# Designs tried in a protein design run: peptides against a protein of PDB entry 5K2M. Part 11

Target 1, 273 residues: chain A of PDB entry 5K2M
Amino acid sequence: MRIGITYTVLRREEMAIKERAGEFGEVVMLHEDDLLFPGNYDLDVVIIRNVSHFKALYTARLFESEGIPTVNSSRLIFEAGDKLFATLRLAGKVPVPEWKAALSEGGALRVPDSLGYPLVSKPVFGSWGRLLAKVNDRDSLEAVLEHRKWMKNPLYGIHYFQEFVEKPGRDIRSYVIGGEFVGAIYRYSNHWITNTARGGKAEPCSDPEVEELSVKAWEAFGEGALAIDIFESEKGLLVNEVNPNMEFKNAARVTGADMAGKLVEYAVEVAKT

## One batch from the design tools (peptide; made by RFdiffusion4, then SolubleMPNN)

Design b1_p25_7_s2
Fold by OpenDDE base, seed 4:
Structure b1_p25_7_s2 (fold): chain B 273 residues (1-273), chain A 25 residues (1-25)
Amino acid sequence: as target 1 above (273 residues)
Amino acid sequence: SKEEELRRLLEEEEEKERERREEEE
């Protein structure tokens, strides 16, 4: 078996994936600079680890066009990597924060009529809580909308809003690979935006309700490897978002779960299908 | 242009990754 691994940067995750993949066959590391299409790639499966959502999406689609399956698939990357599209999948299967989408400034100005204040403005794309805004009032909403007009990317004109969820100073990140729950962590933050990349403490999460909800959230997409962000709210557990390009070094360290191994095992299964 | 917008998105993701590395170091 020949396993490709596409990457932008050799992170701890990519090194772990490479090491574990070597136990199953020949590993071909493919930096973004090595990727030219159409190409003659002799690979049974490709694990997509490009940092950029769009690079990952296009890389997956390009390999698929040559008959090589990818983990994750371009379909999954597309649907899960867009916050609005992910919400559309999740909302039919699991509890999610209340949300509204508007396609114009005039529409966006009516969102508080449904969600009230405070609400959260999110771009539909992007990682690490970038351009998240807590909108407390009409003046703040108008300011966010005005700033969006000056952003060059037309996707910033897609206005996605959620209710502000009061969290207990933490959120949950779980991991589901091939429909199997692998593990979960608590991410602690004193800020309303919880991100472990900004120095947040991580602790193991052992909660059967989290496990069940995580699997159900994964089933909304039905394939691949997903990180799932879950909020603890007064309404119970809410699935906030999913990530098809998961970082797992902190989760693997804290839980001891073999996330890299599980990812490789799943990729091998995909290759055999 | 759409190409410039895509390029900017790609650069933003690369910049985020650089920033994250600098924080880990």
Scores: peptide ipSAE 0.014, ipTM 0.486, DockQ to the pose 0.066; fails the geometry check
Fold by OpenDDE base, seed 1:
Structure b1_p25_7_s2 (fold): chain B 273 residues (1-273), chain A 25 residues (1-25)
Amino acid sequence: as target 1 above (273 residues)
Amino acid sequence: SKEEELRRLLEEEEEKERERREEEE
């Protein structure tokens, strides 16, 4: 078996995936600079680890066009990596924060009529809490919308909003690969944006309700490897978003789960199908 | 130690800043 691994930067995750993949066959590391299509790639499966959502999406689709399956698939990357598309999948299966989407400024200005204040403005794409705004009032909403008009990417014209969820100073990140729950962590932060990037403590999360909800969230997509972000709210657990290009170094360290191994095992399974 | 934790935090911030720049390219 020949396993490709596409990557932008060789992170701890990519190193772990590479090492684990070596147990199953020949590993071909493919930096973004090495990728040219159409090409004659002799690979049974490709694990997609490009940092950019769009580069990951296009890379997956390009390999698929040559008959090489990818983990994750371009379909999954597309549907899970867009916050709105992900919400559309999730909302049919699991509890999610209340949300609204608007396709114009005029529509966006009516969002508080449904969600009230405070609300959260999110871009449909992007990671690490970039361009998340807590909107407390009309003036702040108008400011966010005004700034969005001047952003170059037309996708910023897709206005996605959520209710502001009060969290207990933490959120949950779980991992589901091939429909199997692999592990979960609490991420602690004093900021309303809970991101491990901002120096948050991570602790193991051993909650059967989290496990069940995580699997159900994965089933909304029905394939691949997903990190799932869950909020603890007064309404119970809410699935906030999913990530089809998951970081797991902290989760693996804290839980001891072999996330890289599980990812490779799933990729090998995909290659055999 | 607090120093090791701080170092890990800094490394994580640097990595994310790098990743951010790479997503913008």
Scores: peptide ipSAE 0.014, ipTM 0.450, DockQ to the pose 0.039; fails the geometry check
Fold by OpenDDE base, seed 2:
Structure b1_p25_7_s2 (fold): chain B 273 residues (1-273), chain A 25 residues (1-25)
Amino acid sequence: as target 1 above (273 residues)
Amino acid sequence: SKEEELRRLLEEEEEKERERREEEE
């Protein structure tokens, strides 16, 4: 078996995936600079680890066009990597924060009529909490909308809002691969944006309710490897978002779960189907 | 090594910053 791994930067995750993949077959590391299509690649499966959402999406689709399956698939990357599209999948299956989408400034200005304040403004794409804004009032909403008008990427004209969820100084990140719950962590932060990349403390999360909810969230998509962000709210657990291009170094370290191994095992299964 | 780890972390942060700029342009 020949396992491709596409990557932008050789992170701890990519190194772990490479190491574990070597136990199952021949590993072909493919940096973004090595990728030309059509390329007639001799691979049984490709694990997609490009940092950019769009590069990951297009890379997956390009390999699929050559008959090579990918983990994650371009379909999953597309649906899960867009916050709005992910919400559309999740909302019918699991509890999610209340949300609204608007396609114009005029529409966005009416969002508080239904959700009230405070709101969270999110871009539909992007990672690591970029361009997240807590919108406490009308003046703040107008400012966010004004700034979005001057952003060149047309996707910033898609206005996605959630209710602000009061969190207990932490959130939950769980991991589901091939429908199997692999593990979960608490991410602690003194800021309303909980991001482990900003030096937050991580602790193991062992909660059967989190496990059940995580699997249900994964089932909304029905394939692949997902990181799932869950909020602890007064209303119970809420699935905030999913990530089809997951970071797991902290979770693997804290839980001891073999996330890289589980990802490779799933990729091998995909290659055989 | 600690040096290799630091290098990887720096490369990751540089890539994140590049992506931010590309998404805004």
Scores: peptide ipSAE 0.015, ipTM 0.503, DockQ to the pose 0.040; fails the geometry check
Fold by OpenDDE base, seed 3:
Structure b1_p25_7_s2 (fold): chain B 273 residues (1-273), chain A 25 residues (1-25)
Amino acid sequence: as target 1 above (273 residues)
Amino acid sequence: SKEEELRRLLEEEEEKERERREEEE
């Protein structure tokens, strides 16, 4: 078994994946600078750990064009890494926050007629709450829309909105790999945007409802390794988003779950199919 | 060109991801 691992930066996750992959076969570390296509790669599977969503997507597709399967697949990265496309999958299977999409400023200005205020403006791509805005009124909505007109990326012209969900000072991040629930954590924050990377406290989450919901959310896509973000709301648990390029250093540390091992085991299974 | 646009998109995402990594360290 020859396992490729593509990466931008060698993080704790990539080190753990490398170590565990070595137990199953020969490991080939592939920095982004090493990737040229078409190429004669002698690999059975590639684990995609490029930091950029688009680089991960294209890297996966390029290996697939050489007949080499990837974890995650380019299809999964494409569908799960876009917040709107992910919502379309999730909404058919699990509870999600109320949402609206608009393709013009004129359409976006009508969103409050259905969602009310406050609402959250999100870009369809990107991570870490970048360009998330809590929109409390009409003036704030107009300001967000005006700024987006001058952004160079045409994807900023796709207007995605959610209802504002009041959270109990935390959210939940769960992990599902190959349809198996691996673990979950609470992420605590004093800000409405909860992110563990900003120095938030993480604690283990042991809730059977979270486990069941996480598996159902994964089933909306039906393949791969996903981190799943869940809100605790007055309406119950809501699946907010999924991440096909999962970070797990904090979750692995807090839960003791072998997330790197589970990812490698799944990649080995994919290689054999 | 489409190629130049794609390149700009990739570079923008790389910058954002560098900033993210600096916040995680």
Scores: peptide ipSAE 0.014, ipTM 0.469, DockQ to the pose 0.053; fails the geometry check

## One batch from the design tools (peptide; made by RFdiffusion4, then SolubleMPNN)

Design b1_p26_2_s3
Fold by OpenDDE base, seed 1:
Structure b1_p26_2_s3 (fold): chain B 273 residues (1-273), chain A 26 residues (1-26)
Amino acid sequence: as target 1 above (273 residues)
Amino acid sequence: FEEYIREEIEELEEEARKEVEEELKE
């Protein structure tokens, strides 16, 4: 078996994936600079680890066009990596924060009529809490919308909002690979944006409700490897978002779960189908 | 450890920012 691994930066995750993949066959590391299409790639499966959502999406699609399956698939990357598309999948399967989408400034200005204040403004794409804004009032909403007008990417014209969820100073990140729950962590933060990037403590999360909800969230997509962000709210557990290009260094360290191994095992399974 | 993670993430965010900036320049 020949396993490709595409990457932008050789992180701890990519090193772990490479090491585990070596147990199953020949590993071909493919930096973004090595990729040219159409190509003649002799690979049974490709694990997609590009940092950029769009580069990951296009890389997956390009390999698929050559008959090489990818983990994750371009379909999954597309649907899970867009916050709005992910919400559309999740909604009706699992509890999610209340949300509203608008396609114009005029529409966006009416969002508080449905959701009230405070709101969270999110871009449909992006990671690490980038361009998240807590919108407390009309003045703040107008400011966010004004800034969005001058952003070059037309996707910033897609206005996605959620209710502001009061969290107990933490959120949950779980991991589901091939439909199997692998593990979960609490991420602690004093900021309303609970990102590990902002110096939060991580602790293992062992909660059967989290496990069940995480699997159900994965089933909304029905394939691949996903990190799932869950909020603890007064309404109960809410699935906030999913990530088809998951970081797991901290989660693997804290839980001891072999996330890299599980990812490789799933990729090997995909290669055999 | 938190500082190391923060630095690593800040580097990744800077790289991601540069990538987005490059994508926006293209």
Scores: peptide ipSAE 0.017, ipTM 0.486, DockQ to the pose 0.087
Fold by OpenDDE base, seed 4:
Structure b1_p26_2_s3 (fold): chain B 273 residues (1-273), chain A 26 residues (1-26)
Amino acid sequence: as target 1 above (273 residues)
Amino acid sequence: FEEYIREEIEELEEEARKEVEEELKE
């Protein structure tokens, strides 16, 4: 078996995936600079680890066009990597924060009539909590909308909002690969935006409700490897978002779960299908 | 759109590089 691994930066995750993949067959590391299509790739499966959502999406689709399956698939990357599209999948299967989408400034200005204040403005794309805004009032909403008019990407014209969820100083990140729960962690932060990259403490999460909810969230998409962000709220557990290109170094370290191995095992099974 | 996507990719790559550099210092 020949396993491709596409990457932008050789992170700890990519090193772990490479190491585990070597146990199953020949590993072909493919930096973004090595990728040219159409090409004659002799690979049975490709693990997609490009940092950019869009580069990951297009890379997956390009390999699929050559008849090579990918983990994750371009379909999954597309649906899970867009916060609004992910919400549309999740909302039919699991509890999610209350949300609204508007396609105009006039529509966006009416969102508080349904969600109230405070609310959270999110871009439909992006990582690491970039351009998340807590909107406390009308003046703040108008300011966010005004700034978005000057942003060059037309996707900023897609206005996605959530209710502000009061969290107990932490959130949950779980991992589901091929429909199997692999593990979960608590991420601690005093800021309303929880990001492990900002030096937050991580601890193991052992909760049967988290496990069940995580699997159900994965089933909303029905394939691949997903990180799932879950909030603890007064209403119970809420699935906030999913990530089809997850970081897992902290989760693997804290839980001891072989997340890289599980990802490779799933990729091998995809290759055999 | 192309310029924005480029900027976004460059920022993501820079953040990923910084993360690797921090891990190598530990």
Scores: peptide ipSAE 0.031, ipTM 0.670, DockQ to the pose 0.742; fails the geometry check
Fold by OpenDDE base, seed 3:
Structure b1_p26_2_s3 (fold): chain B 273 residues (1-273), chain A 26 residues (1-26)
Amino acid sequence: as target 1 above (273 residues)
Amino acid sequence: FEEYIREEIEELEEEARKEVEEELKE
């Protein structure tokens, strides 16, 4: 078994994946600078750990074109890494926050007629809460839309909105790999944007409802390894988003779950199919 | 297309590098 691992930066996750992959076969670390296509890669499977969503997507597709399967697949990265496309999958299987999408400024200005205020404006792509805006009124909505007109990337012209969900000072991140629930954590924050990268406290989450909901959310996509973000709301648990390029160092540390091992085991299964 | 995503990719890579540097200091 020859296992490739593509990466941008050697994080704790990539080091853990490398270590566990060594138990199953030969490991080939592939920095982004090493990737040229078409290439002559002698690999049975590639684990995709590029930081950029787009670099991860294209890297996966390029290896697949050489007949080498990837974890995650380019299909999953595409569907799960876009917030709108992910919402379309999730909404058919699990509870999600109320949402609207508009393809014009005129359409976007009518969103409050359906969702009311406050709203959350999100880009369809991007990570770590980048360009998230809490929109409390009409003036704020007009300002967000005006700024979007001057953004260079055409994807900023896709207007995606959610209802603002009041959270109990935390959210839940769960992990599902190959359809198996691996673990979950609470992420605490004093800000409405909960991101562990900004020094938030993490604690283990042992809730059977979270486990069941997480597996159902994964089934909306039907393959791969996903981190799942869940809100605790007055309406119950809501699946907010999924991440096909998961960070798990905090979750692994807090829960003791073998996230890296489970990911490698799944990659080995994919290689044998 | 590549030019439009370049700045976002560079920012993500820089954030990841800073995170690794902070973790290595602990």
Scores: peptide ipSAE 0.028, ipTM 0.640, DockQ to the pose 0.820
Fold by OpenDDE base, seed 2:
Structure b1_p26_2_s3 (fold): chain B 273 residues (1-273), chain A 26 residues (1-26)
Amino acid sequence: as target 1 above (273 residues)
Amino acid sequence: FEEYIREEIEELEEEARKEVEEELKE
């Protein structure tokens, strides 16, 4: 078994994946600078750990074109890594926050007619709460839309909005790999954007409802390894988003779950199919 | 397309590098 691992930065996650992969076979670390396509890589499977969503997507697709399966697949990265496309998958299977998408400023200005205020404006791509805006009123909406006009990336012209969900000072991040629930954590923050990368406290989450919902959310995509963000709302649990390029260092530390091992085990299974 | 995403990619990579650097200092 030859296991490739693509990466941009050698994080704790990549180090853990490398270590666990070594128990199953030969490990080939592939920095982005080492990747040229087409190529003959002689790998049974590749674990995709590129930091960039787009680099991860294209890297996965390029390996697949060489007949090498990837974890995650380019299909999963594409569908789960876009907030709007992920919402489209999730909305058919699990409770999600109310949402609207608009393809123009004129359309976006009508979103409050359906969802009211406050709203959350999200880019369809991006990580760590970048360019998330709480939109409390018309003036704020106009300002966000005006700023988006001057952004270079055409994807900023895709306007994705959610209802603002009041959270109890925390959210839930769960992990599902190959359809198996691996673990979950609470992420605490005094800010409406909860992210452990910004110094938030993490605690174990042991809730059967979270486990069931997480598996159902994963089943909306039907493959791979996903981190799932869940809100505790007045309406119950809501699946906010999923991440096909999961960070799990904090979750692994807090829960003691072998997330890296589970990811490698799944990759080995994928290689055998 | 690469030009449109480059800035975001660079920022994401920089944040990831900073996180690693902070973790190595602890």
Scores: peptide ipSAE 0.035, ipTM 0.694, DockQ to the pose 0.850; fails the geometry check

Design b1_p26_6_s4
Fold by OpenDDE base, seed 5:
Order: C-alpha cells, then sequence, then structure tokens
Structure b1_p26_6_s4 (fold): chain B 273 residues (1-273), chain A 26 residues (1-26)
C-alpha cells in the first residue's frame, strides 16, 4: 500500500495522519511545491490536506484523472466546501437554518422580506468565520452589499444569507468518517461566531441526537470524511455547515478519539475498492 | 509562522477567479 498525503503546511493533523498511515504501508508526503501534472504517480490513494479549498479541489481532481482515488474526492470537496452547495445537499436530509441566496444587489435587498432581521451574510467559500456579517438593519445590509462590489473575486457577488440563530454561547462540531460517527465537541465562545481556532474552548459532546443527526448530515453527501457544525437552537438542532478539509487537533485532544487513524483506515478502504 | 502561511494561502485563493471550475465539475 502506497499512501500519498498532499499538504500546504505540516500541521498537527498532517503529522498524525502521516504517523498512522505508516502503519498501513509506504507514506509519500507531497507538498504543494512537489505537485506537477500529469505526473504518473505510483500511489494507491491520496489523502488531501491542502489548506486552500480550490487547491484541494484541483489536486483531488488531478489525481483522480490519473486513476488514483482521493480522500476526500473532488466531488465531495466541491459540494461540501461551498456553503451554498452544502446547504442544497443538507436541506433535503436534515434541519438547517433558514437561508436565502441572491444573484444581484436588488435580489439581496429583498432577503429581509423573508428572513427578517437580524440575518447573517456569508461568503460561499472561506473558513474560520471570515467575512461573516451579522446584519441587524437595512443600513448594514446596504453597507455589506456595497463592500462586496469592490471585492476582487466574482464569487463575492453570490449573496448567501442565513437567519441569525441564537446559540447558548456554544456550538457543536462533530466528525463522521466513512459513515461512522467518530466524535463531537462543544465549542464555547461569548462571541456569536464560535470557533476553537479563534480562541474558543472545547469540551466533549456526548449526545445521541447529535450522533444521529451527524450521520444523517454525512449521508446527504454519501462519502468521505466530514466535520459537521451544528447549532443548538430554540427549534432544535440545526446543521449549519460541513467541512471536507477538517481540522481535528482540538477534537482529538478533548475526546481522545483517533481521528487520524479513522481517516487513514477509510483511505485504505477506498484504495481497495 | 504557520498562521501567516495559512492566512496568505487563503488570501491568494480569495483573489483568484475560479468560477469556471463550477461549470467543469457540475
Amino acid sequence: as target 1 above (273 residues)
Amino acid sequence: EKKKIIEEALREEEEKDHTWAFEVLE
């Protein structure tokens, strides 16, 4: 078994994945600078750990074009890594926050007619709560839309909004790999954006409802390894988003779950199919 | 150092036009 691991930065996650992969066969670490296609790579599977969503997506697709399966697949990265596309998958299987998408400023200005205020403006791509805006009124909506006009990437012209969900000072992050629930954590923050990468505290989450909902959310995509962000709302549990390039250092530390091992085991399974 | 590299990689991604990729993968 020859296992490739693509990466931008050697993080704790990539080190753990490398260590676990070594138990199953030969490990080939592939920095982004090492990647050139077509390359005639001799690998049975590639674990994708590029930091950039688009670099991860293209890397996966390029290996697939050479007949090498990837974890995650380019399909999964594409659908799960875009907040709007992920919402489209999730909405058919699990409860999600109310949302609207608009393709123009004129359309975006009508969003409050259905969602009300406050609402949350999100870019369709990006991580760690960047460019999230809590929009409390018409003036703030106009300001967000004005700023979007001057952003360089045309994807900022895709206007994605959610209802503002009141959370109990925390959210839930769960992990599902190959359809198996691996673990979950609470992420605590006094800010409306909860994220452990931004200084939030993490605690273990042991809730059968979270486990069931997490598996159902994974089933909306039907493959791969996903981190799942869940809100505790007055309406019950809501699946906010998923991440096909999961960070798990905090979750592994807090839960004791061998997330790197589970990811490698799944990659080995994919290689054998 | 790692944080800076990640932030730079993400900024580079946000400044590029990747809209054509959606037409290829859909």
Scores: peptide ipSAE 0.015, ipTM 0.541, DockQ to the pose 0.781
Fold by OpenDDE base, seed 1:
Structure b1_p26_6_s4 (fold): chain B 273 residues (1-273), chain A 26 residues (1-26)
Amino acid sequence: as target 1 above (273 residues)
Amino acid sequence: EKKKIIEEALREEEEKDHTWAFEVLE
C-alpha cells in the first residue's frame, strides 16, 4: 500500500495523518511544490490536505484523472466545500438555517423580504469565518453589496444569505468519516462567530442527537471525511455547513478521538475498492 | 500567539489562492 498525502503546510493534522498512514504502508508526502501533472505517480490512494479549497479540489481531480482515488474525492470537495452547494445537499436531509441565494444585487436586496433582519451574508467559499457579515438593516445590506461589486473573484457575485441564528455562546463541530461518527466539540466564543480559529475555547460534546444529526448530514453527501458545523437554536439543532478539508487538532486534543487514524483507515478502504 | 500567526498565514494563503485563479480568468 502506497499512500500519498498532499499538503501546503505541515500542521499537527498532517503530521498525525503521516504517522498513522505509516502503519498501513509506504507514505509519500507531497508538498504542493512537488505536484506536476500529468505525472507518473505510483500511489494507491491520496489523502488531500491542501489548505486552499481550490488547490485541494484540483489536486484531487488531477489524481483521479490518473486513476488514483483521493480522500476526499474531487466531487465531495466540490459539493461540500461550497456553502451553497453544501446547503443544497443538506436541506433535503437535515434541518438547516433558513437561507436565500441571489445572483444579482437586485435579487439580493429582496432577500430580507423572506429572511428578515438580522441576516448573515456569506461567501460561498472560504474558511475561518472570513467575509461573514451580520446584516442588521438595509443600509448595512447595501454596503455589503456595494463592496462585493468591487471584489475581483466572480464568486463574490453569488449572494448567499442565512437567517441569523441566536446561539448559546457556542456552536458544535462534529466529525464523520466513512459514515462513522468520530467525535464532536463545543466551540465557545463571546462573538457571534464561534470558530476556534478565531480564539474560541473547545470542549467535548457528548450528545446523541448531535451524533445522529451528524451522520445524517454526512449521508447527504454519502462519502468521505467531513467536519460538520451545527448550531444550537430555539428551533433545535441546525446544520450550518460542512468542511471536506477539516482541521481537527483541537477536536482530537479535547476528545481524545483518533481522527487521523480514522481518516487513514478510510483512505485504505477507498484504496481497496 | 504562535497559533494565531500560523492561522493568519494559512488564511492569507487561502485568500490568495481563491482570488488569484479567478482574477486571471477575467
Scores: peptide ipSAE 0.014, ipTM 0.472, DockQ to the pose 0.186
Fold by OpenDDE base, seed 4:
Parts: sequence; structure tokens; C-alpha cells
Structure b1_p26_6_s4 (fold): chain B 273 residues (1-273), chain A 26 residues (1-26)
Amino acid sequence: as target 1 above (273 residues)
Amino acid sequence: EKKKIIEEALREEEEKDHTWAFEVLE
């Protein structure tokens, strides 16, 4: 078996994936600079580890066009990597924060009529809590909308909003690969944005309800490897978002779960399908 | 070099969970 691994930067995750993939066959590391299409790739499966969402998406689609399956698939990357599209999948299967989408400023100004204040403005794409805004009032909403007009990417004109969820100073990140729950962590933060990239502490999460909810969230997409962000709220557990291009070094360290191995095993299964 | 790559990825509006990116930038 020949396993490709696309990457932008060799992180701890990519090194672990490479090492584990070597146990199953020949590993071909493919830096972004090596990717030219159409090409003659002799690979049975490609693990997509490009940093960029869009580069990951296009890379996956390009390999698929050559008849080579990818983990994750371009479909999954597309649907899971867009917060709005992910919400559309999740909302019918699991509890999610209340949300609204608007396609104009005029529409966006009516969102508080449904969600009230405070609410959270999110770009449909992005990571690390970038451009998340807690909107407390009308003046703040108008300011966010005004700033969006001056952003170059037209996707900033897609207005996605959630209710503001009060969290207990933490959120949950779980991992589901090929439908199997692999593990979960608590991410602690004193900020309403709980991303560990901002210096949050991680601890193991062993909660059967989290496990069940995580699997159900994965089933909304039905394939691949997903990190799932879950909020603890007064209404119970809410699935906030999913990530089809997960970091897992902290989760693997904290839980002891072989996330890289599970990812490779799943990729091997995909190759054999 | 890593910093430049991270900045480029950020400019491409590709917000992935990159905890390592902050470690490199600090």
C-alpha cells in the first residue's frame, strides 16, 4: 500500500501520522510545493494535512479527480469546514446553539428579533476564533456589519450568527474517526473563546453523554475524521462546530489516545473500499 | 520560515485550529 500525506508544515501531528503510516506501507510525503495536477500519482489513499482549509479542499478534490480517495474527502472538508454548512448538517441530528443566517445587512439587522442579545457573529470560514464578535447591542451589530463591507473576501458578506452560550469556563473537543469515538478533552479558558491556541489548559473528558453526542454529530456527515466542539450549557450539551482538519497533539498527549494511528487505520480502510 | 507560512495561511483566511502556530509566533 502507498499512502500519501499532504502537508504545509511538518507538525507533531504530521510526524505522528507519517510514523504510523509507515507500519502499513510505503509513505509518500507531499509538500504543497510538490502538488501539481493533473499528475501521475501512484497512491492508494491520501491523508490531507494542508494547513489551509481551501488548499486542503482543493487538494482533496484534485486527488479524487485522479481516482485516489482522500481522508478527509473533499465533500467532508467542504461541508464540515464551513460553519454554516456544518450547522445545516448538525441541526437535524444533534442539539446546536440557536443560529441565524442573513445574506444582506438588512437581513442581518433583523437577526436580534429572533436570537436577541448578546449574540455571536462568526465568519463561515476561519479558525482560532478569528473574527468572532460578541455583539451586545444594536450599535455593535452595525459596527460589525460596517466592517464586513470593507473586507475583501465576499464570503464575509455571508452573515452567520449564534446565540451567545454561557459556558463554565471551558468547552469540550472530541474526536471521532470513521464513526469511532477516539477521545475528548476539556479546554479551559477565562475568555468566552476557549480555543487552546490562546493558552488554554487541556484535561481529559470522560463523559458517556459526550461520547454519544460526538458519534451522533459525526453521523450527520457519515464519513471521515472530525474534531467536534461541544458546549456545556444550561440547556445541556450543544454541538458548536466540527473541524475536518483537526489538530490533535494536545488531545493525544492528554488522553493517551492513538489519534494518529486511528487516522491511519481509517485511511487504510478507505483505500481498501 | 514557519512564521511566514503561518501568516500566509492566516491571510488565506484558513482558520484551522493551529495551536502550534501561536507557539511559533511567540
Scores: peptide ipSAE 0.016, ipTM 0.493, DockQ to the pose 0.093; fails the geometry check
Fold by OpenDDE base, seed 2:
Structure b1_p26_6_s4 (fold): chain B 273 residues (1-273), chain A 26 residues (1-26)
Amino acid sequence: as target 1 above (273 residues)
Amino acid sequence: EKKKIIEEALREEEEKDHTWAFEVLE
């Protein structure tokens, strides 16, 4: 078994994956500078750990074009890594925050007519809560839309909004790999953005409802390794988003779950199919 | 240092023009 691991930088996650992969086969570390296509890669499977969503997507697709399966697949990265596409997949299977998408400023200005205020403006791509805006009124909506006009990436012209969900000073991050629930954490923050990458505290989450919902959310996609963000709301648990290129160092530390091992085990199973 | 590299990679993603045509299954 030859396991490739693509990466931008060796984070704690990549080091853990490398270490565990070594127990299952020969490991080939592939920095982004090592990737040239078409190439002659002698690999049974590739674990995709590129930091950029788009680099991860294209890397996965390029390996797949050469007959090498990837974890995650380019399909999963595409569907899960876009917040709007992920919402479309999730909305048919699990409770999600109310949402609207608009393709123009004129359309976006009508979003409050349906969802009211406050809203959360999200880019369809990106991580770590970048460009998330709480939109409390018309003036703030106009400001967000004005700024989007001057952003270089055309994807910023896709206007994705959710209802603002009042959270109890925390959210939930769960992990499902190959359909198996691996673990979950609470992420605490004094800010409405609870991402631990911004200095939040993590604690173990042991809730059977979270486990069940997480598996159902994963089943909406039907493959791969996903981190799942869940909100505790007055309406119950809501699946906010998923991440096909997950960070798990905090979750692994806090829960003691062997997330790197589970990811490698899944990759090995993918290689055998 | 690792943080800076990650931040740079993320900025690159935001600043580039990206369009795709991708076949998505059900």
Scores: peptide ipSAE 0.015, ipTM 0.506, DockQ to the pose 0.603

